Peptides against a protein of PDB entry 5VVV. Designs and how they scored, part 141

Target 1, 276 residues: chain A of PDB entry 5VVV
Amino acid sequence: FLCGVVEGFYGRPWVMEQRKELFRRLQKWELNTYLYAPKDDYKHRMFWREMYSVEEAEQLMTLISAAREYEIEFIYAISPGLDITFSNPKEVSTLKRKLDQVSQFGCRSFALLFDDIDHNMCAADKEVFSSFAHAQVSITNEIYQYLGEPETFLFCPTEYCGTFCYPNVSQSPYLRTVGEKLLPGIEVLWTGPKVVSKEIPVESIEEVSKIIKRAPVIWDNIHANDYDQKRLFLGPYKGRSTELIPRLKGVLTNPNCEFEANYVAIHTLATWYKSN
Target 2, 276 residues: chain A of PDB entry 5VVV as posed
Amino acid sequence: FLCGVVEGFYGRPWVMEQRKELFRRLQKWELNTYLYAPKDDYKHRMFWREMYSVEEAEQLMTLISAAREYEIEFIYAISPGLDITFSNPKEVSTLKRKLDQVSQFGCRSFALLFDNIDHNMCAADKEVFSSFAHAQVSITNEIYQYLGEPETFLFCPTEYCGTFCYPNVSQSPYLRTVGEKLLPGIEVLWTGPKVVSKEIPVESIEEVSKIIKRAPVIWDNIHANDYDQKRLFLGPYKGRSTELIPRLKGVLTNPNCEFEANYVAIHTLATWYKSN

## One batch from the design tools (peptide; made by RFdiffusion4, then SolubleMPNN)

Design b2_p21_4_s3 (from b2_p21_4, 9 letters changed)
Fold by OpenDDE base, seed 5:
Structure b2_p21_4_s3 (fold): chain B 276 residues (1-276), chain A 21 residues (1-21)
Amino acid sequence: as target 1 above (276 residues)
Amino acid sequence: SLEEKYEKAKEKAKEIARKDS
């Protein structure tokens, strides 16, 4: 069970010292996972093709080493979906080389994220793939196999919540393709019925699990505030029955952008997780 | 531009999240 934090917000990423302090807190609270997915890291999303510099490499190596020191699984995410051409072997090769570099930093767990992108393929991809889901699954499976089928590999679908599913969760052709064609060792990220789910009913997890043919990992936006910097979510982790725990592969909270605001959010997630 | 695509996606995502919250 993956339980911890995703740094998955828009806005100023946490500094390396905050991330190290996070790992210390995660260990202390018996949480086990950190997903590196800061949307405003240019080399994560906008400039996903660009290799890390020597200085950036040293920082990431130090961060990954710190995660290991605190027994926290460091998952490196990349979000190529803004401008990748899935049918172009050069794009696939570029993605492979980027993940090879991160593997050299000592990273062993990875995520491909297709969140917050248009549900459209370019003309070249339409000639090769029957749907957007087929294109995403193809590259995800290829990358997963290329990396030697790592123990932890995550996929974030473009339809990552109930409100994004057309026509709905149980009938989504996109999620059906993901469920049928995504390799079984790849985990699927999900935010619940909504992007920010006040509640995640058990029945909603059973519904999505059936179509994706696996238990999801919750990307939990309950404490996310990147959409409204005038608000801080200082309340406890709530609106999730402990009956979800045996029906999930994990829960990763995407909390407030302000690192110092997240004590209650993360601590109460840990209490929730240990209450099962 | 790529920056315009990113900013449009970001603002759309924030608007959806704001409506959900």
Scores: peptide ipSAE 0.729, ipTM 0.968, DockQ to the pose 0.949
Fold by OpenDDE base, seed 3:
Structure b2_p21_4_s3 (fold): chain B 276 residues (1-276), chain A 21 residues (1-21)
Amino acid sequence: as target 1 above (276 residues)
Amino acid sequence: SLEEKYEKAKEKAKEIARKDS
């Protein structure tokens, strides 16, 4: 069971010292996972093709080593979906080289994220792939196999919540393709019925699990505040029954952008997880 | 531009999240 934090917000990324402090807190609270997915990190999303500099490499190696020291699984995410051409072998090779570099930093766990992108394929991709889901699954499976089938590999669908599913979760052709074609060792990220889910009913997890043919990992935006800088979400982790735990592969909270505001968010997630 | 595409996606995501909250 993956339980911890995703740094998955829009806004100023956390500094390396904050991330190390996070790992210490996660270990202390018997949480086990950190997903690196800062949207405003240029080499994560906008410039995903760009290799890390020597200085950035040293920072990432130090961060990954710190995660290991605190027994925290460091998952490196990349979000190529803004401008990747899925049918172009050069794009696939560029993605491979980027993940090879991160593997050399001692990273063992990875994620491919296709959140917050348009559903439209370019003309070249339409000639090769029958749908957007087929294109995403193809590259995800290829990368997963290329990396030697790492123990933890995550996929974030473009339809990552109930409100994004057309016509709904159980009838989505996109999620059906993901469930049928995504390799079984790849985990699927999900935010619940909404992007910010006040509640995640058990029935909603049973519905999505059936179509994706696996238990999801919750990307939980309950404490996310990047959409409203006037608010800090200081309340407890709530609206999630502990009956979800046996039906999930994990829960990763995407908390407030303000690192110091997250004590209650992360601690109450840990309490929830231990209450099973 | 790529930057304009990123910013549009960001603002759309924030608007949706704000409506869900």
Scores: peptide ipSAE 0.702, ipTM 0.965, DockQ to the pose 0.953
Fold by OpenDDE base, seed 4:
Structure b2_p21_4_s3 (fold): chain B 276 residues (1-276), chain A 21 residues (1-21)
Amino acid sequence: as target 1 above (276 residues)
Amino acid sequence: SLEEKYEKAKEKAKEIARKDS
């Protein structure tokens, strides 16, 4: 069971010292996972093709080593979906080289994210792939196999919540393609019925699990505040029955942008997880 | 531009999340 934090917000990323302090807190609270997905890291999303500099590499190596010291699984995410051409072998090879560089930093767990992108393909991709889901699954499976089938590999679908599913969760052709064709060792990220889900009913997890043919990992936006910088979410982790735990592969909270605001959010997630 | 595409996606994502919250 993956339980911890995703740094997955828009806005100023946490500094390296905050991330190291997070790992110490995660270990102390018996949580086990950190997903690196800061949307304002240009080499994560906008300039995903760009290799890390020597200085950036040293910082990431130090961060990954710190995660290992605290027995926290460090998952490196990349979001190529803004401008990737899935059918272009040069794009696939560029993605492989980027993940090879991160593997050299000592990273062993990875994520491909297709969140917050247009649900369309370019003309070249339409000639090769039957649908957008087929294109995403093809590259994700190829990258997963290329990396030697790592123990933890995550996929974030473009339809990552109930409200994004067309026509609905159980009938989505996109999620059906993901469930049928995504390799079984790849985990699927999900935010619940909404992007910000106040409640995540058990029945909603059973519905999505059936179509994706696996238990999801929850990307939980309950404490996310990047959409409204005038609000801080200081309340407990709530609206999730402990009956979800045996039906999930994990829960990763995407909390407030302000690192110092997240004590209650993360501590109460840990209490929830240990209550089962 | 790529930057305009990123900012448009960011603002759309924030608007959806704000409506859910």
Scores: peptide ipSAE 0.728, ipTM 0.968, DockQ to the pose 0.952
Fold by OpenDDE base, seed 2:
Structure b2_p21_4_s3 (fold): chain B 276 residues (1-276), chain A 21 residues (1-21)
Amino acid sequence: as target 1 above (276 residues)
Amino acid sequence: SLEEKYEKAKEKAKEIARKDS
């Protein structure tokens, strides 16, 4: 069971010292996972093709080493979906080379994220792939196999919550393709009924699990505030029954952008997880 | 531009999240 934090917000990424402090807190609270997915990190999303510099590499190596020191699984995410051409072998090779570099930093766990992108394929991809889901699954499976089938590999669908599913979760052709064609060793990220889900009912997890043919990892935006920096979510982790735990592969909270605001959010997630 | 695509996606995501919250 993956339980911890995703740094997955828009806005100023946490500094390396904050991330190290996070790992210490996660260990202390018996949480085990950090997903690196800061949207405003240019080499994560906008400039996903760009290799890390020597200085950035040293920082990431140090961060990954710190995660290991605190027994926290460091998952490196990349979000190529803004401008990738899925059918172009050069794009696939560029993605492979980027993940090879991160593998050299000592990273062993990875995520491919297709959140917050348009559903439209380019003309070249339409000639090769039957749908957007087929294109995403193809590259995800290829990358997963290329990396030697790492123990933890995550996929974030473009339809990552109930409100993004067309026509709905159980009838989504996109999620059906993901469930049927995504290799079984790849985990699927899910955010619940909404982008910000006040509640995640058990039935909603059973519904999505059926179509994706696996238990999801929750990307939980309950404490996310990147959409309204005038609000701080200081309340407890709530609106998730402990009955979800046996039905999930994990829960990763995407908390407030303000690192210091997240004590209650993360601590109460840990209490929730240990209450099973 | 790529930056315009990113900013547009970001603002759309934030708008949806504000409506859900």
Scores: peptide ipSAE 0.721, ipTM 0.968, DockQ to the pose 0.947

Design b2_p21_4_s4 (from b2_p21_4, 12 letters changed)
Fold by OpenDDE base, seed 4:
Structure b2_p21_4_s4 (fold): chain B 276 residues (1-276), chain A 21 residues (1-21)
Amino acid sequence: as target 1 above (276 residues)
Amino acid sequence: SLEEKYKKAKEEFKKKALEDS
């Protein structure tokens, strides 16, 4: 069970010292996972093709080493979906080289994210792939296999919540393709019925699990505030039955952008997780 | 531009997340 934090917000990424402090807190609270997915890291999303500099490499190596020191699984995410051409072997090779670099930093767990992108494929991809889901699954499977089938590999669908599914979760051709074609060792990220799910009913997890043919990892936006920086979500982790725990592969909270605001959010997630 | 795509996606996310919140 993956339980911890995703740094998955829009806005200023946490500094390395905050991330190290997070790992200390995660270990102390018996949480086990950190997903590196800061949307404003240019080399994560906008400039996903760009290799890390020597200085950035040293920072990431240090961060990954710190995660290991605190027994936190460091999952490196990349979000190529803004401008990748899935059918272009040069794009695939570029993605491979980027993940090879991160593997050299000592990273062993990875995520490929297709959140917050347009559903439209380019003409070249439309000639090769039957759908956007087929294109995403193809590259995800290829990367997963190329990396030697790492123990933890996550996929974030473009339809990552109930409200993004067309026509709905159980009938989504996109999620059906993901469920049918995504290799079984790849985990699927899900935010619940909504982008910001006040509640995640058990039935909603059963519905999505059926179509994706696996238990999801919750990317939990309950404490996310990147959509409204005038709000701080200081309340406890709530609206999730502990009955979800045996039905999930994990829960990764995407909390407030303000690192110091997240004590209650993360601590109460840990309490929730340990209460099962 | 790529930056415009990023900004658009960010604002679309914010809108949806705000509607959910």
Scores: peptide ipSAE 0.678, ipTM 0.961, DockQ to the pose 0.942
Fold by OpenDDE base, seed 5:
Structure b2_p21_4_s4 (fold): chain B 276 residues (1-276), chain A 21 residues (1-21)
Amino acid sequence: as target 1 above (276 residues)
Amino acid sequence: SLEEKYKKAKEEFKKKALEDS
């Protein structure tokens, strides 16, 4: 069971010292996972093709080493979906080289994210792939196999919540293709019925699990504030039955942008997880 | 541009998250 934090917000990423302090807190609270997915890291999303500099490489190596010291699984995410051409072998090779660089930093766990992108394929991809889901699954499977089938590999669908599914979760052709064609060792990220789910009913997890043919990992936006920086979410982790735990592969909270605001959010997630 | 695509996606996310909150 993956339980911890995703740094998955829009806005200023946390500094390396905040991330190390996070790992110390995660270990202390018996949480085990950190997903690196800061949307305003240019080399994660907008400029995903760009290799890390020597200085950035040293920082990431130090961060990955610190995660290992605190027994926290460091998952490196990349979000190529803004402008990747899935059918172009050069794009696939560029993605491989970027993940090779991160593997050299000592990273062993990875995520490929297709959140917050247009559903339209380019003309070249339409000639090769039957749908956007087929294109995403093809590259995800190829990258997963290229990396030697790592123990933890995550996929974030473009339809990552109930309100993004067309026509709905159980009938989505996109999620059906993901369930049928995504390799079984690849985990699927999900935010619940909504982008910000006040509640995640058990029945909603059973519905999505059936179509994706696996238990999801929850990307939990309950404490996210990147959409309204005038608000701080200081309340407890709530609106999730403990009956979800045996039906999930994990829960990763995407909390407030302000690192110092997240004590209650993360601590109460840990209490919730240990209550089962 | 790539920056315009990023900004658009960010604002669409914010709008949806605000509707959910």
Scores: peptide ipSAE 0.679, ipTM 0.961, DockQ to the pose 0.943
Fold by OpenDDE base, seed 1:
Structure b2_p21_4_s4 (fold): chain B 276 residues (1-276), chain A 21 residues (1-21)
Amino acid sequence: as target 1 above (276 residues)
Amino acid sequence: SLEEKYKKAKEEFKKKALEDS
């Protein structure tokens, strides 16, 4: 069971010392996972093709080593979906080389994210792939196999919540293709019925699990504040029954952008997880 | 541009997240 934090917000990423302090807190609270997915890291999303510099490499190696010291699984995410051409072998090879660099930093766990992108394929991809889901699954499976089938590999769908599914969760052709064609060792990220789910009913997890043919990992936006800079979410982790735990592969909270605001959010997630 | 695609996607996310909140 993956339980911890995703740094997955829009806005200023946390500094390396905040991330190291997070790992110490995660270990102390018996949490086990950190997902690196800061949307405003240019080499994560907009400039995903660009290799890390020597200085950036030293920082990432130090961060991954610190995660290992605190027994925290460090998952490196990349979001190529803004401008990747899925049918172009050069794009696939560029993605492979970027993940090889991160693997050399000592990273063993990875994520491919297709959140917050247009549903339209380019003309070249339409000639090769039957749908956008087929294109995403093809590259994800190829990368997963190329990395030697790592123990933890995550996929974020473009339809990552109930309100994004057409016509609905149980009938989505996109999620059906993901469930049928995505290799079984790849985990699927999900935010619940909504982008920001106040509640995640058990029945809603049973519905999505049936179509994706696996238990999801929750990307939990309950404490996310990147959509409203005037709000801080200081309340406890709530609106999730402990009956979800045996029906999930994990829970990763995407908390407030302000690192110092997240004590209650993360501590109460840990209390919820240990109450099962 | 790539920056315009990023900004558009970010604003669409913020709008939906705000509607959910």
Scores: peptide ipSAE 0.680, ipTM 0.961, DockQ to the pose 0.948
Fold by OpenDDE base, seed 3:
Structure b2_p21_4_s4 (fold): chain B 276 residues (1-276), chain A 21 residues (1-21)
Amino acid sequence: as target 1 above (276 residues)
Amino acid sequence: SLEEKYKKAKEEFKKKALEDS
C-alpha cells in the first residue's frame, strides 16, 4: 500500500530542505511514499525532453538519497503529454534517455502522467493509434518494459476522475482501453468522483476498479489549494472510509502549496491509514 | 505556444477544482 504525499500542485515547488523535512515526517508517521510531480518544474512538464544539468542532478541525487535514508519510496514523475508525438520513435527515445538519467540518480520508481492535457492526437499519431488511450498505453508499456518493469510504476490517465469520464466511468472507452491494454504491473492514479473529491464512496472505487481492472492509487486533492490561493485547507483527512484501504493500491495526498500548512493534512492521513 | 497550452490547462484545472470545492 503506497501512502504519503504527491508534490503535484501548480505553483512554487517545495525547496530541497522542505522535501527532506517531509521525508522525516513521513517516516515518523509511518508513511512510505513521495511522488515528485511539481507541475511548475520545467523539466517535469513543459520541457520534459530537457536533461538535468550537473547542478540539478546533484540536487536530485541528494534528494533521492535522503528519501532512501528515511525509507521513503521516491517516485519520479514526468508529464510529456503537452506536446509529445507518441508515434515518433525519437520522442520515445528522448523519454527513455530522460528516465535513464533519473535512474542513474538512484531512482527506482517512476510515473507517467497524462493529466491536464488536450484529448486531441496529431495527424501522425492518428495514423498509428486507434485512440488517445491506445497511444498513451503504448508508450507507457514500452517505457515500463524498457526500465526493466520497476516494482512501482504509476500511470495518470487523462480521465483521472469521474467527472472527466465520457460518457461516465463505467462506459468510458478511454478507461476501458487503459484497463485492457495497460500492463498489469502498472498502477493507475485516480482523484475520485471529482478533481477535488469531498467524498470518495466505496462504490465509486469499485466502479473505477472494474473498468481499469486494478485497484487505483488515489491522488487526493482534498487539501490542494493551488486552485484558490485565498484558501488554506487545515482540516483533517476526511470523507474517505477506512473500508477503502483494502480496495486501493495507495493514497497520495496532494496538499497545500504552503509546506508549513500541511501538518494536519499529512498527520491525519497517517492516522486514517493506521486505523485499518 | 507550449506556454499557452500550459497556461490554458492550468486555468482549466483551477476552474474545475474551484467548482468541486
Scores: peptide ipSAE 0.661, ipTM 0.958, DockQ to the pose 0.942

Design b2_p21_5_s1 (from b2_p21_5, 12 letters changed)
Fold by OpenDDE base, seed 4:
Structure b2_p21_5_s1 (fold): chain B 276 residues (1-276), chain A 21 residues (1-21)
Amino acid sequence: as target 1 above (276 residues)
Amino acid sequence: SIEDKFKESKEKYKKAALEDL
């Protein structure tokens, strides 16, 4: 069971010292996972093709080493979906080389994120792939296999919540393709019925699990505030039955952008997790 | 630009997140 934090918000990423402090807190609270997915890290999303500099590499190596020191699984995410051409072997090779670099930093767990992108493929991808889901699954499977089938590999679908599913969760052709064709060792990220799910009913997890043919990892936006900087979510982790725990592969909270605001969010997630 | 796509992506997320509240 993956339980911890995803740094998955839009806005200023946390500094390395905040991330190290997070790992210390996670360990202390018996949480086990950090997903590196800061949207405003240019080499994560906008410039995903760009290799890390020597200085950035040293920072990431240090961060990954710190995660290991605190027994936190460091999952490196990349979000190529803004401009990748899935059918282009050079793009696939570029993605491979980027993940090879991160593997050299001592990273062993990875994620491919296709969140917050348009469902429209370019003309070249339409000639090769029958749907956007097929393109995403193809590259995800290829990368997963290329990396030697790492123990933890995550996929974030473009339809990552109930409200994004067309026509709905159980009938989504996109999620059906993901469920049918995504290799079984790849985990699927899900935010619940909504982008920001006030509640995640058990039935909603059973519904999505059925179509994706696996228990999801919750990317939990309950404490996310990057959509409204006037809001700060200081309340406890709530609206999730502990009956979800045996039905999930994990829960990763995507909390407030303000690092220091997240004590209650993360601590109460840990309490929730340990209450099962 | 890629920056425009990033902004559009961010606004798409924000809109959905706010509509879901």
Scores: peptide ipSAE 0.715, ipTM 0.962, DockQ to the pose 0.930
Fold by OpenDDE base, seed 3:
Structure b2_p21_5_s1 (fold): chain B 276 residues (1-276), chain A 21 residues (1-21)
Amino acid sequence: as target 1 above (276 residues)
Amino acid sequence: SIEDKFKESKEKYKKAALEDL
């Protein structure tokens, strides 16, 4: 069971010292996972093709080593979806080389994220792939196999919540293709019925699990505030039955952008997880 | 630009997150 934090917000990323402090807190609270997915990191999303510099490499190696010191699984995410051409072998090879570099930093766990992108394929991709889901699954499976089938590999679908599913969760052709074609060792990220789910009913997890043919990992936006910086979510982790725990592969909270605001969010997630 | 695509993506997320509240 993956339980911890995703740094998955829009806005200023946390500094390396905040991330190390996070790992110490995660260990202390018996949480086990950190997903690196800061959207404003240029080499994560906008400029995903760019290799890390020597200085950035040293920082990431130090961060991954610190995660290991605190027994925290460091998952490196990349979000190529803004401008990747899925059918282009050069794009696939560029993605491989980027993940090879991160693997050399001592990373063993990875994620491919296709969140917050348009469902439109370019002309070249339409000639090769039957749908956007087929294109995403093809590259995801190829990368997963290329990396030697790492123990933890995550996929974030473009339809990552109930409100994004067309026509709905159980009838989505996109999620059906993901469920049928994504390799079984790849985990699927999900935010619940909504982008920011006040509640995640058990029945909603049973519905999505059926179509994706696996238990999801919750990317939980309950404490996210990057959509409205006038809000701070200082309340407890709530609206999730402990009956979800045996039905999930994990829960990763995407908390407030303000690192110092997240004590209650992360601590109450840990209490929830240990209550099973 | 890629910056425009990033901005549009961010605003799409923000809109959806606010409609969900």
Scores: peptide ipSAE 0.710, ipTM 0.961, DockQ to the pose 0.949
Fold by OpenDDE base, seed 5:
Order: structure tokens, then sequence, then C-alpha cells
Structure b2_p21_5_s1 (fold): chain B 276 residues (1-276), chain A 21 residues (1-21)
């Protein structure tokens, strides 16, 4: 069971010292996972093709080593979906080389994120793939196999919540293709019925699990404030029954951008996880 | 530009997240 934090917000990423402090807190609270997915890291999303510099490599190696010291699984995410051409073998090879570099930093767990992108394929991809889901699954499976089938590999669908599913969760052709064609060792990220789910009913997890043919990992936006930085979510982790725990592969909270605001959010997630 | 696509992506998320409140 993956339980911890995703740094998955828009806005200023956390500094390396905040991330190391996070790992210390995660260990202290018996949480086990950190997902590196800061949207404003240029080399994560906008410039995903660009290799890390020597200085950036040293920082990431130090961060990954610190995660290991605190027994925290470091998952490196990349979000190529803004401008990747899925049918172009040069794009696939560029993605492979980027993940090879991160593997050299000592990373062993990875994520491919297709969140917050349009469902439209380019003309070249439409000639090769039957749908956007087929294109995403093809590259995800190829990358997963290329990396030697790592123990933890995550996929974030473009339809990552109930409100993004067309026509709905149980009838989505996109999620059906993901469920049928995504390799079984790849985990699927989900935010619940909504982008910011006040509640995640058990029935909603049973519905999505049926179509994706696996238990999801919750990307939990309950404490996210990047959509409105005038708000701080200082309340406890709530609106999730402990009956979700046996029905999930994990829960990763995407908390407030302000690192110092997240004590209650993360601590109460840990209490929730241990209450099962 | 890629910067425009990034902004559009961010606004798509923010709009959806605010509709959920």
Amino acid sequence: as target 1 above (276 residues)
Amino acid sequence: SIEDKFKESKEKYKKAALEDL
C-alpha cells in the first residue's frame, strides 16, 4: 500500500531542504511514499525532453539518496502530454533517455502523467492509434517494459476523476481501453469523483476499479490550494472511510503549496491509514 | 507556444477544481 505525499501542485516547487524534512516526517509517521510531480519543474512538464544539468543531477541524486535514508519510496513522475507525438519513435526514445538519466540517479520507481491535457491527438497519432487512450497506453507499456518492469510504475489518466469521464466512469471508452490494454503491473492514479473530492465513496472506487481492472492509487487533492492560493486547507484528512484501504493500492495527498501548512494534513492521513 | 499550452492546462485544472468547491 503506497501512503504518503505527491508534490503535484502548480506553483513554486518545494526546495530540497523542505523535501528532506518531508521524508523525515513521513518516516516518523510510518508513511512510505513520495511522488515527485511538481508541475512548475520545467524538466518534468513543459520541457520534459530536456536532460538535467550536472547541478540538477547532483540535487536529484542527493534527494533520492535522502528518500532512501528515510525508507521513503521516491517515485519520479514525468508529464510529456502537453506536446508529445506518441507515434514518433524519436519522442519515445527521448522519453527513454530522460528516464535512463533519472534511473542513473538511483531512482527505481516512475510515473507517466497525462493529467490536464486535451483529448485531441495530432494527425500523425490519429493515423497510428485508434484513440488517445491507445496512444497513451502504448507508450506507457513500452516505457514500463523498457525500464525492466519496475516494482512501482504509475499512470495518471487524462480522465483521472469521475467528472472527467465521458460519458461516465463505468461507460468511458478511454478508461475501458486503459483497463484492457495497460499492463497489469502498472498502477492507475485517481482523484475520486471530482478533481477535489470532498468525499470518496466506496462505491465510486468499486466502479472505477471495475473498468480499470485494478485498485487505484488515490491522488488526493483534499488539501490542494494551488487552484486558489488565498485558501489554506489546515483541516484533517476526512471524507474517506477506512473501508477504502483494502480497495486501494495507495493514497498520496497533494497538499497545500505552503510546505509549513501541511502538518495536520499529512499527520491525519497517517492516523487514518493506521486506523484500519 | 509550450508556455501557452502549460497555462491552458493550468487553467483547465483550476476551473475544474473551483467547480468542485
Scores: peptide ipSAE 0.708, ipTM 0.961, DockQ to the pose 0.945
Fold by OpenDDE base, seed 1:
Structure b2_p21_5_s1 (fold): chain B 276 residues (1-276), chain A 21 residues (1-21)
Amino acid sequence: as target 1 above (276 residues)
Amino acid sequence: SIEDKFKESKEKYKKAALEDL
C-alpha cells in the first residue's frame, strides 16, 4: 500500500530542504511514499525532453539519497503529454533517455502522467493508433518494459476522475482501453468522483476498479489550493472511509502549495491509514 | 507555444477544481 504525499500542484515547487524535512515527517508518521510531480518543474512538464544539468543532477541524487535514508519510496513522475508525438520513435527514445538519467540518480520508481491535456491526437498519431488511450497505453507499456518492469510504476489517465469520464466511469471507452491494454504491473492514479473530491464513496472505487481491472492509487486533492491561492486547507483528512484501504493500492495527498500549512493534512492521513 | 499549452492546461484544471467546490 502506497501512502504519503504527491508534490503535484501548480505554482512554486518546494525547495530541497522542505522535501528532506517532508521525508523525515513521513518516516516519523509511518508513511512510505513521495511522488515528485511539480507542474512548474520545466523538465517535468513543459520541457520534459531536456536532460538535467550537472547541478540539477547533484540536487536530485541528494534528494533521492535522502528519501532512501528515511525509507521513503521516491517516485519520479514525467508529464510529456502537452506536445509528445506518440507514433514518433525519436520521442519515445527521448523519453527513455530522460528516465535513464533519473535511473542513474538512484531512482527505481516512476510515473507517466497524462493529466490536464487535450484529447486530440495529431495526424501522425491518428494514422498509427485507434484512440488516444491506445497511444498512451502503447508508450506507457514500452517505457515500463524498457525500465525492466520496476516494482512501482504509475500511470495518470487523462480521464483521472468521474467528471472527466465520457459518457461516465463504467462506460468510458478510454478507461476500458486502459484497463484492457495497460500491463497489469502498472498502477493507475485516480482523484475520485471529482478533481477535488469532498467524499470518495466505496461504490465509486468499486466502479472505477472494475473498468481499469485493478485497485487505483488515489491522488487526493482534498487539501490542494493551487486552484485558489486565497484559500488554505487546514482541516483534517476526511470523507474517506477506512473501508477504502483494502480496495486501494494507495493514497498520495496533493496538499497546499505552502509547505508549512500541511502538518494537519499529512498527520491526519497517517492517522486514517493506521486506523484500519 | 508550449507556455500557452501549459497555461491552457492549468486553466482547464482550475476551472474543473472550482466547479467541484
Scores: peptide ipSAE 0.715, ipTM 0.961, DockQ to the pose 0.950

